# Peptides against a protein of PDB entry 5D63, part 233

Target 1, 292 residues: chain A of PDB entry 5D63
Amino acid sequence: SLRRGIYHIENAGVPSAIDLKDGSSSDGTPIVGWQFTPDTINWHQLWLAEPIPNVADTFTLCNLFSGTYMDLYNGSSEAGTAVNGWQGTAFTTNPHQLWTIKKSSDGTSYKIQNYGSKTFVDLVNGDSSDGAKIAGWTGTWDEGNPHQKWYFNRMSVSSAEAQAAIARNPHIHGTYRGYILDGEYLVLPNATFTQIWKDSGLPGSKWREQIYDCDDFAIAMKAAVGKWGADSWKANGFAIFCGVMLGVNKAGDAAHAYNFTLTKDHADIVFFEPQNGGYLNDIGYDSYMAFY

## One batch from the design tools (peptide; made by RFdiffusion4, then SolubleMPNN)

Design b2_p30_4_s4 (from b2_p30_4, 14 letters changed)
Fold by OpenDDE base, seed 2:
Structure b2_p30_4_s4 (fold): chain B 292 residues (1-292), chain A 30 residues (1-30)
Amino acid sequence: as target 1 above (292 residues)
Amino acid sequence: PDFAAMSDEEQVAFLREEKARVLAELRAAR
């Protein structure tokens, strides 16, 4: 079963992703195929999949940028029916905005079926051009047509997944305590994470004993990421991953506060030093406590 | 305490106190 999360949804046949045109929040905004760049945010192409309670394999798809939902126009079963962004809620009963998402016959890609019409999200003619039409189209679960097959690339982690990544890291103190603040986290590329760091003013901040030391830097970075998230996305129900750790060195004679994020594959954590913007696999401290 | 059962304000207060406690302990251990 598809997990709750934020996904970049890519066509199985051509290098095109499901894109909300111009990221507009207006009702009826076209959802189209659009090119994407790997390892980037792809602003208009992120979708929060929220599972509907007690309805198997059925979700709403909220565009992260606009806060609107994938909507089959008038719920029509006619081939070529427009798929648009439309205002909605995560747990709506409107069948125009309910999507059954299950594995295709190839076992890797997914098909996206409208709950009401039973038609499938289709990249019309497999058109790889920017702005290509995405529409509801007749089909079956077993068909191999790549126009209706989509890869769901997970761009977020659950708190449990983050916890597991931390637990695998060798630089965790035996008395470690983690405080989980949210349930689902968008994981940023390092380039974006670094840009937020730069924009925060931290590169120009001066270390001062106690008044502005390591804990202040680490908290300031977390605050900057939080603010960036609030300012960048209209969807709710997720956070931006940026952790704070309090650590002690192996000798036990020094303490440090620092940040951490997840690696590209989400399997491990990487430490971030907010005082210099460096990423490290070993920051020289074992974490006693973390907030994320 | 059940952190998830706390209000947002209570959670913030709890984290603030825990952070302060841990930082103080770590500094004292040096």
Scores: peptide ipSAE 0.021, ipTM 0.499, DockQ to the pose 0.187
Fold by OpenDDE base, seed 5:
Structure b2_p30_4_s4 (fold): chain B 292 residues (1-292), chain A 30 residues (1-30)
Amino acid sequence: as target 1 above (292 residues)
Amino acid sequence: PDFAAMSDEEQVAFLREEKARVLAELRAAR
């Protein structure tokens, strides 16, 4: 079963992703196939999948950028019916915006079926060009047609997954206590994380004893990421991952405040020093407290 | 404390105090 989360949805046949054209929040904005760049944010191509309670394998799909939802036009079962962005809510009863998502016959990709019409999200003719039509189309769950098969690349982690990643890290103090602030986190590529750091002004900030030292830098970075999230995305129900840690050194005579994020595979954490923008597997401290 | 309900300034203050507390405890244990 597909988990709640943010996904980059890629066609199984060609290097094309499900894209909301221009990221527009206007009702009826076309959803199209578009090229993507691996390990980047792909702004208009991120979708929050929210499972519908008591309806097996059924979700709404909210575009992260626009805050609008994947919508089958008029809920029509006719092949070639447009799939668009449209205003909605996460737990709507509108069958135009309800999608049953299950594994395809190959066991790796998914098919996306409209709950009402029973047609499938289809990259028409498998067209790999930018702006290619995505439509509802007749099909079956067992059919091997790659036009209707999609890889769901998970771009977020739950708080539980983040907690597990922290627990596996060797640089956690025996007295560690974590404070979880949100439920679902978009995990940024390091390049994006670094760019937020640069844009925050922190690279030019002056360290001053107590008045602006490590704790100030760490919180300033978290605030910068939070602001970036609020300014960049119109969807709700998720946060941008940026943790704060307090740690003690091996000698037990010094403490430090720093940031951390998750690795690309979401299995581990990596430490981030907001005073110099460095990523480290070992920052020289063991964390006794974290906020994320 | 409810860290999520704190302003940025309050969060910084909390971390500063926590850091100071821990350092004091470490020194006392030596």
Scores: peptide ipSAE 0.033, ipTM 0.574, DockQ to the pose 0.852
Fold by OpenDDE base, seed 3:
Structure b2_p30_4_s4 (fold): chain B 292 residues (1-292), chain A 30 residues (1-30)
Amino acid sequence: as target 1 above (292 residues)
Amino acid sequence: PDFAAMSDEEQVAFLREEKARVLAELRAAR
């Protein structure tokens, strides 16, 4: 079954993603097919899937950027009914905004069925053009029509997944203590992470003994990422991944504070030095404390 | 202390205190 998380939702037939047009928060904003760039944020194309308690395989889909929800217009079962962004809540009882999401017959893609109408999210005519209509359309779970099949590319990790990634890293001290601050984390591509670092002013910051040293740099980076998240996204219920570690070198005679993020496949961590913006697989320290 | 067993408020308080302690130790070790 689909896990709670943030997804980039891509059509199985053509290189189009489910896009909230202009990222607008206005009720009735069209959801459309739109091109995307792999390994980028794709701002208007990220959706938080929140599972509904006690309703099997059923979710709300909140657009990360707008904070609005995928909504079948008037809950109509008519083929061609518009799918729009609309104000809502994560645990709404409005069937216009409840979506049953299960694997398609191919075992890799998903179909998205409206809970009330039982119609499916359809890229009309498989149109690959930007702004192509996405609508509710009649269908069945076993039908092979790629217009109604979607790949859910997971863009976030749970705290448990992050914890697991840390645990398998060889640069963790035997006395390691981790503190988990949130439940679900959007994982940024390095380019975006670096841009936040640049915008924070840290590249121009000077190391000063105790008053502004390694811990200050690392905390400043985390604060910058937090602020970026708050300023960039209207949806709630997730954080932006940026960890802080305190580490000791192998000799035990030097300590350091640094950041870390996750690799593209979310299976490993990579260290980030906020003093120079470098990414390293080995930063020369073993972490005895982390918070993220 | 079992961090996972703490309430949200207790976790925040613990984290703040622990962070301060560790940072102090870090500075003292320099």
Scores: peptide ipSAE 0.018, ipTM 0.446, DockQ to the pose 0.114; fails the geometry check
Fold by OpenDDE base, seed 4:
Structure b2_p30_4_s4 (fold): chain B 292 residues (1-292), chain A 30 residues (1-30)
Amino acid sequence: as target 1 above (292 residues)
Amino acid sequence: PDFAAMSDEEQVAFLREEKARVLAELRAAR
């Protein structure tokens, strides 16, 4: 089954993603097909899938940018019914905003069925143009129509997944203790992570013994990422991944504070030095503490 | 500790203290 998480939802037939037009939070804002750039943020095209308790394979889909929810207009079962952004809540009982999401017959893509109407999210005519209509349309789970098949590219990790990635890293001290602060984390591309670092002013910050050293840099970076998240997204229930670690060197005579994020495939961590903006697989320290 | 409940300044202070503590312990053990 689909896990709770943030997804970029891409059509199986054409290079188009599910896009909330202009990222608008207004009720009735069209959800449309739109081009995307791989390995970028794609601001208006990220959706938080929140599973509904005790309803199998059923979710709300919250647009990360607008904080509004995917909504089938009037819950109509008529083919061509508009799919829009609309105000809502993560655990709503409104069937207009409840979506059953299961694997299609091809075993890779998903279909998105409205819980009430039993119609499917459809890229009308498979139109790859920006602004192409997305609507509810009649269909079946076993139908192979690519207009109704979607790849769910997961853009986030759970705290458990992050913990597992850390545990696999060879630069973790035997006395390691991790402190988990959130449940789900949007994982940023390095380019975005670096830009946040640049915008924070850290590149111009001067290292000073004790008064502003490694621990200050590491926390400042985490704070900058947190602020960026708060300023960028209207949805709740997730964080932006940016960890802080304390590590000790092999000789046991030096300690360092640094950041870390996840690799593109979310399987590993990569260390980030906030003093110079570098990404390293080996920062020269073994972490005995982290919080993220 | 509950890091989420700490301010940025408190987190920095905690990290600084932990860094110092660990270094002191490691030096003493050598």
Scores: peptide ipSAE 0.031, ipTM 0.549, DockQ to the pose 0.884

Design b2_p30_5_s1
Fold by OpenDDE base, seed 5:
Order: sequence, then C-alpha cells, then structure tokens
Structure b2_p30_5_s1 (fold): chain B 292 residues (1-292), chain A 30 residues (1-30)
Amino acid sequence: as target 1 above (292 residues)
Amino acid sequence: DEEERREKEEEEEFKKKREELANLPKRLAA
C-alpha cells in the first residue's frame, strides 16, 4: 500500500508531472500535466497523500504549495471531467476529494481512482505539453494504458525512516540520544538547502567565542529552514528536514555543534557545517545528541 | 441542512485530528 508522504507524481508514459496551475489556491484551479526538472523542488507539483482511516488504499491529495486538494469536479463519472484544486480537509468524507491509489498491472506505477465516480486520473491523450488536460476518465485497474499510470516519487521521509538513516551512520557516539520533533519531513536537494543557508546571512556571520559560536550557527540554520518552510508552503502536517547534532571528537577532548540532512536516496545522512556551508560524510565528530 | 451538517462534522473531525498531530510529544528516537 502507498505510505503517507509527499510525492512528485509523474506520468508513466511521458515526462510530465501532475501540476497545480500557477500554484493557485483558488477553487477550480486546473490540475494539468507539466514538465519537471529532476532533483529540484518542482514547487507546484508536490502532493501530500493522507491515508483515510478504515478506508483501504484511499487518500486525500493536498498540494503542498497551495494547500488545496485534488478534486473531481462535481464527482462526475463522465469521461473528461475536470480535475481541479479545491479547498478541503485531509480527512474529508467528500467523495470528490477521495482517491483510491493502488498499484497498476505493471507492479511499479499506480492508478488514481476517484472513490465516488470510480473513474481514473488521466493525462488526456498522453499529451506531454505544458498545460495538458488531466481529467477523470473511464478505466479499469488491469488496463495497461499509460495515460492513467503514475509513478509516485517519494520526496519525504517519516520520522522512523530518518531515525533508521541515523542509526546506519558510523559517526554516532555510543551515548547517542536522538529526539524526533515531527512526523513527516520534506527532504530538500542540497542546492535548495545551500540557498537557504546563503539567504539566512550565515555566510557573513562572524564566529565569536561563546557568544556566537558553533551552536548558534547550527540553531540559526535550523531556524532559517523552518522559516523557509513556513513562508514557502501553505499545506500543513509536515516539516522540512534539517537536523542539529552535538558531537564529540575521537579523542574525547573537543565537542562541536553542526547540522545534517538526508542523502538523495534517503538511506543515509550527510553532515552540514553551517559555518562554511560544507557537506561532509565525516565531520570529525561522533554525535551524542540530535534533534530534527 | 444535511450538507451543512456534513461539512461541520468534517471540519470538527479534521480539527480534532490536527490537534492530536500537533500535540504529539517530542520523543526519544534512540
């Protein structure tokens, strides 16, 4: 079954993603096919899938940017019915905004069926052009039509997955204590993470003994990422991944505070030095405390 | 109005669930 999380949803036939036009929060905003750039944020193309309790394989899909939900217009079963952004709630009973999402016949892609109408989200004619129509269309679960098949590229991790990534890292001290702050985390590309660092003013900040040293830099980076998240996205129920660590060196005679994020495959962590903006696989310290 | 009743029920359910998520304690990971 599909896990709760943030997804970039890509057509199985052509290089197009499900896009909320202009990221608009207005009711009735078209959802369309649009090109995307791999390993980037793709602002209008991120969707939070929230599973509905006690309804098998059924979700709401919230656009991260707009905070609105994928909605089948009037819940109509007519082929060609518009799919739009519309105001809603994560646990709605409105069948216009309930989507059954299960594996297609190929075992890799998913199909997205409206719970009420039983029609499927369809990239009409497999059109790869920007602004191509996405609509409800007649179909079956076993059909191989790529117009109705979607890859769900997961862009987030659960707190448990983040914990597991940390546990696999060799630079963790035997006394380590980790503290989980949130439940689901959008993982940023390094380029975006670095840009937040630059925009924070940290590159121009002066190190000063005790009054503005390693812990101040690390906490300032965490705060900058938090603010960026709040300012960038209208959806709720997730955080932006940025950890803080305290570590001790191998000799046990020096400590440091630094940041960390997840690698692209979400399997490992990478350390980030907020004093110089560097990414390191080994920062020279073993973490005895983290919060993220 | 049945529709108004349904919308209100959905709003209250959503509010409750969001409050539960927001009030989860910070926990020891390891």
Scores: peptide ipSAE 0.018, ipTM 0.343, DockQ to the pose 0.018
Fold by OpenDDE base, seed 4:
Structure b2_p30_5_s1 (fold): chain B 292 residues (1-292), chain A 30 residues (1-30)
Amino acid sequence: as target 1 above (292 residues)
Amino acid sequence: DEEERREKEEEEEFKKKREELANLPKRLAA
């Protein structure tokens, strides 16, 4: 089953992603196929899949940028029915906004079926052009048509997944305590993470003993990421991943505060030094505390 | 030495803080 999370949804046939046109929050905004750039945010192309309780394999899909939901226009079963962004709620009962998402016959891609109409999200004609129509279309679960097959590239991690990544890291102190702040985290590309760091003013901040030292830098970075998240996305129900760690050196005679994020594959953490913007696999400290 | 005493006190306080932090309740993921 598809897990709750944020996904970049890519067509299985062509290098096109499901895009909310211009990221507009207006009702009826077209959802279209659009090119994407790997390892970037792809702002209008991120979707929060929220599972509907007690309805197997059924989700709402909220556009992160607009905060609107994938909506089959009038819930029509007619082939070619527009799929648009529309205001909604995560746990709506509106079948226009309920999507059954299950593996396709190829076992890697998914098909997205409207719960009510039983039609499938279709990249019309497999058109790879920017702005290509995405519509509800007749189909079957076992059909191999790539126009209706989608890769769900997970762009987020659950708190449990983050916890697991931390637990695998060798630079964790035996006394480690982690505190989870949120349930689901958008994991940023390093380039975006670095840009937030730059924009925070931290690169120009001076270390000052006690008054503005490692903890201040680390907290300031987390605050900057939090603000960036709040300012950038209209959807709710997720956070931006940016951890804070407190660590002790190998000798046990010095402590440090620093940040961390997840690697691209979400399997590991990477340390981030907010005082210089460096990414490190080993920051020289073993974490005894984290919150993220 | 007063400096040595201060350093030891700071180290002990640091250790204490770590122990206190270790005992804080984790936020239950909702």
Scores: peptide ipSAE 0.015, ipTM 0.444, DockQ to the pose 0.047
Fold by OpenDDE base, seed 1:
Structure b2_p30_5_s1 (fold): chain B 292 residues (1-292), chain A 30 residues (1-30)
Amino acid sequence: as target 1 above (292 residues)
Amino acid sequence: DEEERREKEEEEEFKKKREELANLPKRLAA
C-alpha cells in the first residue's frame, strides 16, 4: 500500500510529472504534465498523499505549493474530464477529491482512480510536452497503458523513518535521547539546504564565546529552515527536515551543537556544521541529544 | 490495514516524544 507522504508523481511512459499549472491556488487551475529536473524541489509537482481512515487505498492529494487538492471536475465519469486543483480538506468526503491509489499490473507503478467515477488519471495521449492535458479516463486496473501508470517518488520521511536513520548511525552516544517534533518531513536536496543556510546570514555570523556560539548557530539554522518551509508552501501537515544535535567528543571533555539532515536515499543521516556549511559523515562528536 | 497501523504507531510515538520536550536533556558543561 502507498504510505502517507509527499510524492513527486512521474508518468511511467514519458519523462513528465503531474504539475499544478503555475502553482496557482485558484479553483479550477489545470493539472498538467510537465518536465522535471531530478534531485531538485520541482515546486509545483509535489503532492501530499493523506490516507482516508477506514477506506482502503484511498487518499486525498494536496499540492504542496498551492495547498489545493486534486479534483475531478464535477466527479464526471466521462473520458476527458478535467483534473484540476480545487480547495478542499485532507479528510474530505467529497468523492471528486478522493483517489484510490494501488499498484498497476507491472508491480512498480501506481494507477490513480477517482473514488466516485472509477475513472483513472490519464496523461492524454502520453503527451510529453509541457502543459499536456491530464484528465479522467476510462480504464481498468490490469491494463498496461502507460498513460495511466505513475511512479510515486517519495520525497518525505515519517518521524519513525527519521528515527530509524539516526539509530543506524555510528556516532550516537550511549546516553542518546531523541525528541520528535513533527510527523512527516520533506527532505531537501543539499543544494536547497545550503541555500537556506546562505540566505539566513549564518555564513557572515561571528562566533562569540557563549553569547553566539555553536548552539546559537545550530538553532538559527533550524529556525531558518522552519521559516523557509512556512514561507514556501501553503499545504499543512508536514515539516521540513532539519535536526539539531548535542554531542560529546570521544575524550568526554568537549561538547558541540550541530545540525543534521538525511541522505538522498533517506536511509542515513549526514551531519551539517552551521558555522561553515560543511556536510560530514563524522563531525567528531557522538550525539547524546537530538530534536527534529 | 498495515498502513493505518503504522501511522497509528508513528502518531503514538510522536505524542510520547512531544510530552518529553518539556524536559530536554541538559548540555554537558565545558
Scores: peptide ipSAE 0.026, ipTM 0.415, DockQ to the pose 0.029
Fold by OpenDDE base, seed 3:
Structure b2_p30_5_s1 (fold): chain B 292 residues (1-292), chain A 30 residues (1-30)
Amino acid sequence: as target 1 above (292 residues)
Amino acid sequence: DEEERREKEEEEEFKKKREELANLPKRLAA
C-alpha cells in the first residue's frame, strides 16, 4: 500500500507530472500535466498523500504549495470531468476529494481512482505539453493505458525512516539519543539546502568563542530551514528535514555541533557543516545526540 | 524491585555521561 508522504507524481507514458497550475490556492484551479526537472524542487508538483483511516488504499492529495486538495469537479463520473485544486481538509468525507490509489497491472505505477465516481485520473490523450488536461476518465484497474498510470516518487521520509537512516551510519556514538520533532519530512536537494544556508547569512557570520560558535551555527541553520519551510509552503502536516547533532571526537577531548540531512535515496545521512557549507560523509565526530 | 533499581542506575549513568560530553570544549571541526 502507498504510505503517507509527499510525492512527485509522474505520468508513466510521457515525461509529465501532475501540476497545480500557477500554484494557485483558488477553488477550481486546474490540475494539469507539466514538465519537471529531476532532482529539483518542483514547487507546484508536490502532493501530500494522507491516508484515510479505515478506508483501504484511500487518500486525500494536498498540494504542498497551495494547501488545496485534488478535487474531481462535482464528483461527476463523466469522462473528461475536470480535476482541480479546491479547499479541503486532510480527513474529509467529501468523495470529490477522496482518491483510491493502488498499483496498476504493471506492478510499478499506480492508478488514482476517485472514491465516489470510480473514474481514474487521466492525462488526456497522453499529451506531454505544458498545461495538458488532466481529467476523470472511465477505466479499470487492470487496463494498461499509460494515460492513467502514474509513478509516485517519494520526496519525504517518516520519522521512523529518518531514525533508521541515522542508525545505519557508522559515526554514531554508543550513548546516542535521538529526539524526533515531527512525523514527516520533505527532504531537500543539496542545492536547495545550500541556498537556504546562503540566504540565512551564515556564510558571513563570524565564529566567536562560546558566544557564537558551532552550536549557534547549527541551530541557526535549523532555524533558517524552518523559516524557509513556513514561508514557502501553505500545506501543513509535514516539516522540512534538517537535523542538529552533537558529537564527540574519537579521542573524547573535543565536541562539535553540526547539521545533517538525508541522501537522495533517503537511505543514509550526510553531515553538513554550517560554518562553511560543506557536505561530508565523515565530519570527524561521533554523534551522541540529535534532534530533527 | 531489583530490576527497577538497575534501570534507574543505568539511566543515571547515561545521564551523567551525556552531561559530561555536553560540557566538552566546542570548536570548528578541522
Scores: peptide ipSAE 0.032, ipTM 0.452, DockQ to the pose 0.136

Design b2_p30_5_s2
Fold by OpenDDE base, seed 1:
Structure b2_p30_5_s2 (fold): chain B 292 residues (1-292), chain A 30 residues (1-30)
Amino acid sequence: as target 1 above (292 residues)
Amino acid sequence: SAAAEEAARRLAAFAEARRALRELPARLAA
């Protein structure tokens, strides 16, 4: 089954993603097909899938940017019914905003069925143009129509997945203690992570003994990412991944505070040095503490 | 040897990456 998380949802037939037009929070804003750039944030095209307790394979889909929800207009079962952004809540009982999401017949893509109408989210005519209509349309789970088949590219990790990635890293001290702060984390491309670092003022910050040293840099980066998240996204129920670590060197005579994020495949961590903006597979320390 | 030269290059790259960093002099209790 589909896990709770943030997804970039891509059509199986053409290089088009589910896009909330202009990222608008207005009720009735069209959801449309739009081109996307791989390995970028794709601002209006990220959706938080929240599973409904005790309702099999059923979710709400919250647009990260607008904080509004995917909504089938009037819950109509008519082919061509508009799919829009609309105000809602993660655990709504409104069937206009409840979506059953299961694997298609090909075993890789998903179909998105409205819980009430039993129609499917359809890229009308498979149109690859920007602004192409997405609508509710008649269909079945077994048919192979690519207009109704979607790849769910996961853009987030759970706290458990982050914990597992840390556990696989060779630069973890035997005394390591990790502290989990959130449940689900949007993982940023390094370019975005670096831009947040630049915008924070850290590149121009002066190191000062104890009063503004390695721990201050690392915490300032964490704070900058947190602020960026709050200022950039209207949806709730997730965080932006940025970890803080304390580590000790191999000789045991020096310690350091630094950041870390996840690799593109979410399987590993990469270290980030907030004093210089560098990404490293080996920062020269073994972590004995992390919070993220 | 080629292996020794590669090891030296890796160490030099690592040293460069850590250049100008400031550290805590001792491990914090955790």
Scores: peptide ipSAE 0.056, ipTM 0.608, DockQ to the pose 0.022; fails the geometry check
Fold by OpenDDE base, seed 5:
Structure b2_p30_5_s2 (fold): chain B 292 residues (1-292), chain A 30 residues (1-30)
Amino acid sequence: as target 1 above (292 residues)
Amino acid sequence: SAAAEEAARRLAAFAEARRALRELPARLAA
C-alpha cells in the first residue's frame, strides 16, 4: 500500500504533474496538469498523502504550498467533473476529499479513485500543456489508459527511514544516540539546501572562539531550515530535513558540530559543513549524538 | 513553469533577509 508521505505526482503518459494553479488557497482553485523540473522543488506540485484509519488504501491529499485539499466538485460521478483545491482536514469524512490510491495494472503507476463517486483522477485527453484540465472520469482499475495512471515520486522520509539511513553510515560512533524531533521530513535537493545556507548569512559569519564556533554554525543552519519551512509552506504535519551532529575524531582529542542531510535516493546521509557550505561523505568525525 | 517561478520568488525573498554572517571552519576541543 501507499505510505504516508509527500509526493510529486506525475502522469504516466506525458511529462506533466498534478499542479494546484498559482498555489492559491482559495476554495475552488483548479488542479491542473503542468510541466515540472526534475530534481527541484516544484512548489505547487507537492502533496501530503494522509492515510485514513480503518479505510483501506484511502487518503486525503493536502497541497503542501496552499494547505488545501484535493476535492472532487460536489462529489459528482459525471465524467469531466472538476478537481479543485478546497479547505479541509487530514481526517475528514467528506467523500469529496477522500481518495482510494492503488497500483494500476502495470504494477508501477497508481490510479486515484474518489471514494464517493468511484470515478478516477484523469488528465483530460492526456494533454501535456500547462494548465490542462484534471477531472473525475469514469474508469476501471484494470484499464491501461495513461490519462488515469500516475507515478507517485516520494519526496519525504519517515523518522524511521531517516534513522535507518543513519544506521547504515560508517561514520557513526559506537556510543551514538539519536533524537528524533518530527515524524515526516521533506528532503531537499542540495541546491535548495545550499541556497537556504547562503540566505541565512552563514557564509559571511565570522568564527569566534567559543562565542560563535562550530555548534553555533550548526544550530544556525538548523534554525534557518526550520524558518524556511515555516515561511514557505502552509500545510502542517511534516518538517524539513536538516540534522545536527556532534562528532569526535579518530584520535579522540577533538570534537566538532556539523549538519547532515539525506542523499537523493534517501538511502544514505551526507555531511554538511555549515562553516563553508561543503558536502562530504567523510567529515573526519564519528557522530556520538544527533538530533533531527 | 508556475511552480518554478514561485520557487525562485520564495528563495529570493529568503536570501535577502539573512545575508550578514560569514567565515571558514574550526573544530571544538572537548
Scores: peptide ipSAE 0.030, ipTM 0.432, DockQ to the pose 0.024; fails the geometry check
Fold by OpenDDE base, seed 4:
Structure b2_p30_5_s2 (fold): chain B 292 residues (1-292), chain A 30 residues (1-30)
Amino acid sequence: as target 1 above (292 residues)
Amino acid sequence: SAAAEEAARRLAAFAEARRALRELPARLAA
């Protein structure tokens, strides 16, 4: 089954993603096919899938940027019915905004069926052009039509997945205590993470003994990422991944505070030094505490 | 170069930051 999370949803037939036009929060904003750049944020093309309790394989899809939800216009079962952004809530009972999402017959892609109409999200004619129509269309779960098959590229991790990534890292002290602050985390590309660091003013910050040292830099980075998240996205129910660690060196005579994020595959952590903006696989410390 | 001097400054600051936290391991050992 599809996990709760943030997804970039890509057509199985052509290099097009499900895009909320202009990221607009207006009711009735068209959802369209649009080109995307791999390994980037793709601002208008991220969707938070929230599973509906006690309804198998059924979700709402919230656009991260606009905070609006994928909506089948009037819940119509007519082929060609518009799919739009519309105001809603994560646990709505409105069948226009409820989507059953299950694996297609190919075992890799998913189909997205409207709960009420039983029609499927369709990239009309498989059109790869920017602004191509996405609509509800008749179909079956077993059909191989690529117009109705979608790859769900996971852009987030759960707290449990983050915890697992930390646990397998070789630079964790035996006394480690981790403190989880949120449930789901958007994982940023390093380029974006670095840009937030630059924009925070930290590159120009002066190290000062005790009054503004390693812990201040690390916490300032965490705060900068948090602020960036709040300023960038209208959806709720997720955080931006940026951890803080305290670590001790092998000799046990020095400690440090630093940041960390996840690697592209979400399987490992990478350390980030907020004093210089460097990424390291080994920062020279074993973490005895983290919060993220 | 200015870039090299800045890098050296950052490295020095990093080293100083480590020294400033030397007391924490002692607390962990206790």
Scores: peptide ipSAE 0.023, ipTM 0.508, DockQ to the pose 0.238
Fold by OpenDDE base, seed 2:
Structure b2_p30_5_s2 (fold): chain B 292 residues (1-292), chain A 30 residues (1-30)
Amino acid sequence: as target 1 above (292 residues)
Amino acid sequence: SAAAEEAARRLAAFAEARRALRELPARLAA
């Protein structure tokens, strides 16, 4: 079954993603097909899938940017019914906003069925143009029409997945203690992470003994990422991944505070030095403490 | 070997990245 998480949802037939037009929070805002850029944020094209308790394979889909939900207009079963953004809640009982999401017959893509109408989210005519209509359309689970097949590219990790990535890293001290702060994390591309670092003012910050040293830099970076998240997204129920570590060197006579994030494949961590903006696979310390 | 040269370059880059960084005065409790 599909896990709770943030997804970029791409059509299986053409290079188009499910996009909330202009990222607008207005009720009735069209959801459309739109081009995307790999390894970027794709602001209006991220969706938080929240599983409904005790309803198998059924979710709400919240647009991260607008905080509104995917909604089948009037819950109509008519082919061509508009799919829009609309105000809602994660655990709504409104069948217009409940979506059963299961694997298609190809075993790789998913189909998105409205719980009430039993119609499917359809990229009308497989149109790859920006602004192409996405609508409810008649269909079945087993047919191979690519207009109704979608790849769910996971853009987030659970706290458990982050914990596992840390556990696999060779630069973890035997005394390591990890503290998990949230349940689900949007993982940023390095370019975005670096831009947040630049915008924070840290590149121009002066190191001062004790009063503004390694721990201050590391905490300031985490604070900057937190603020960026709060200022950028209207959806709730997730965080932006940015860790803080304390580490000790091999000699055991020096300690350092630094940041870390996840690699592109989400399987490993990479260290980030907030004093210079560098990414390193080995920062020269073994972590004895982290929070993220 | 090419592998040895690459390793040396990575070590040099690592050393450069660590240069002038400032550390905690002591290990904190864990």
Scores: peptide ipSAE 0.027, ipTM 0.587, DockQ to the pose 0.022

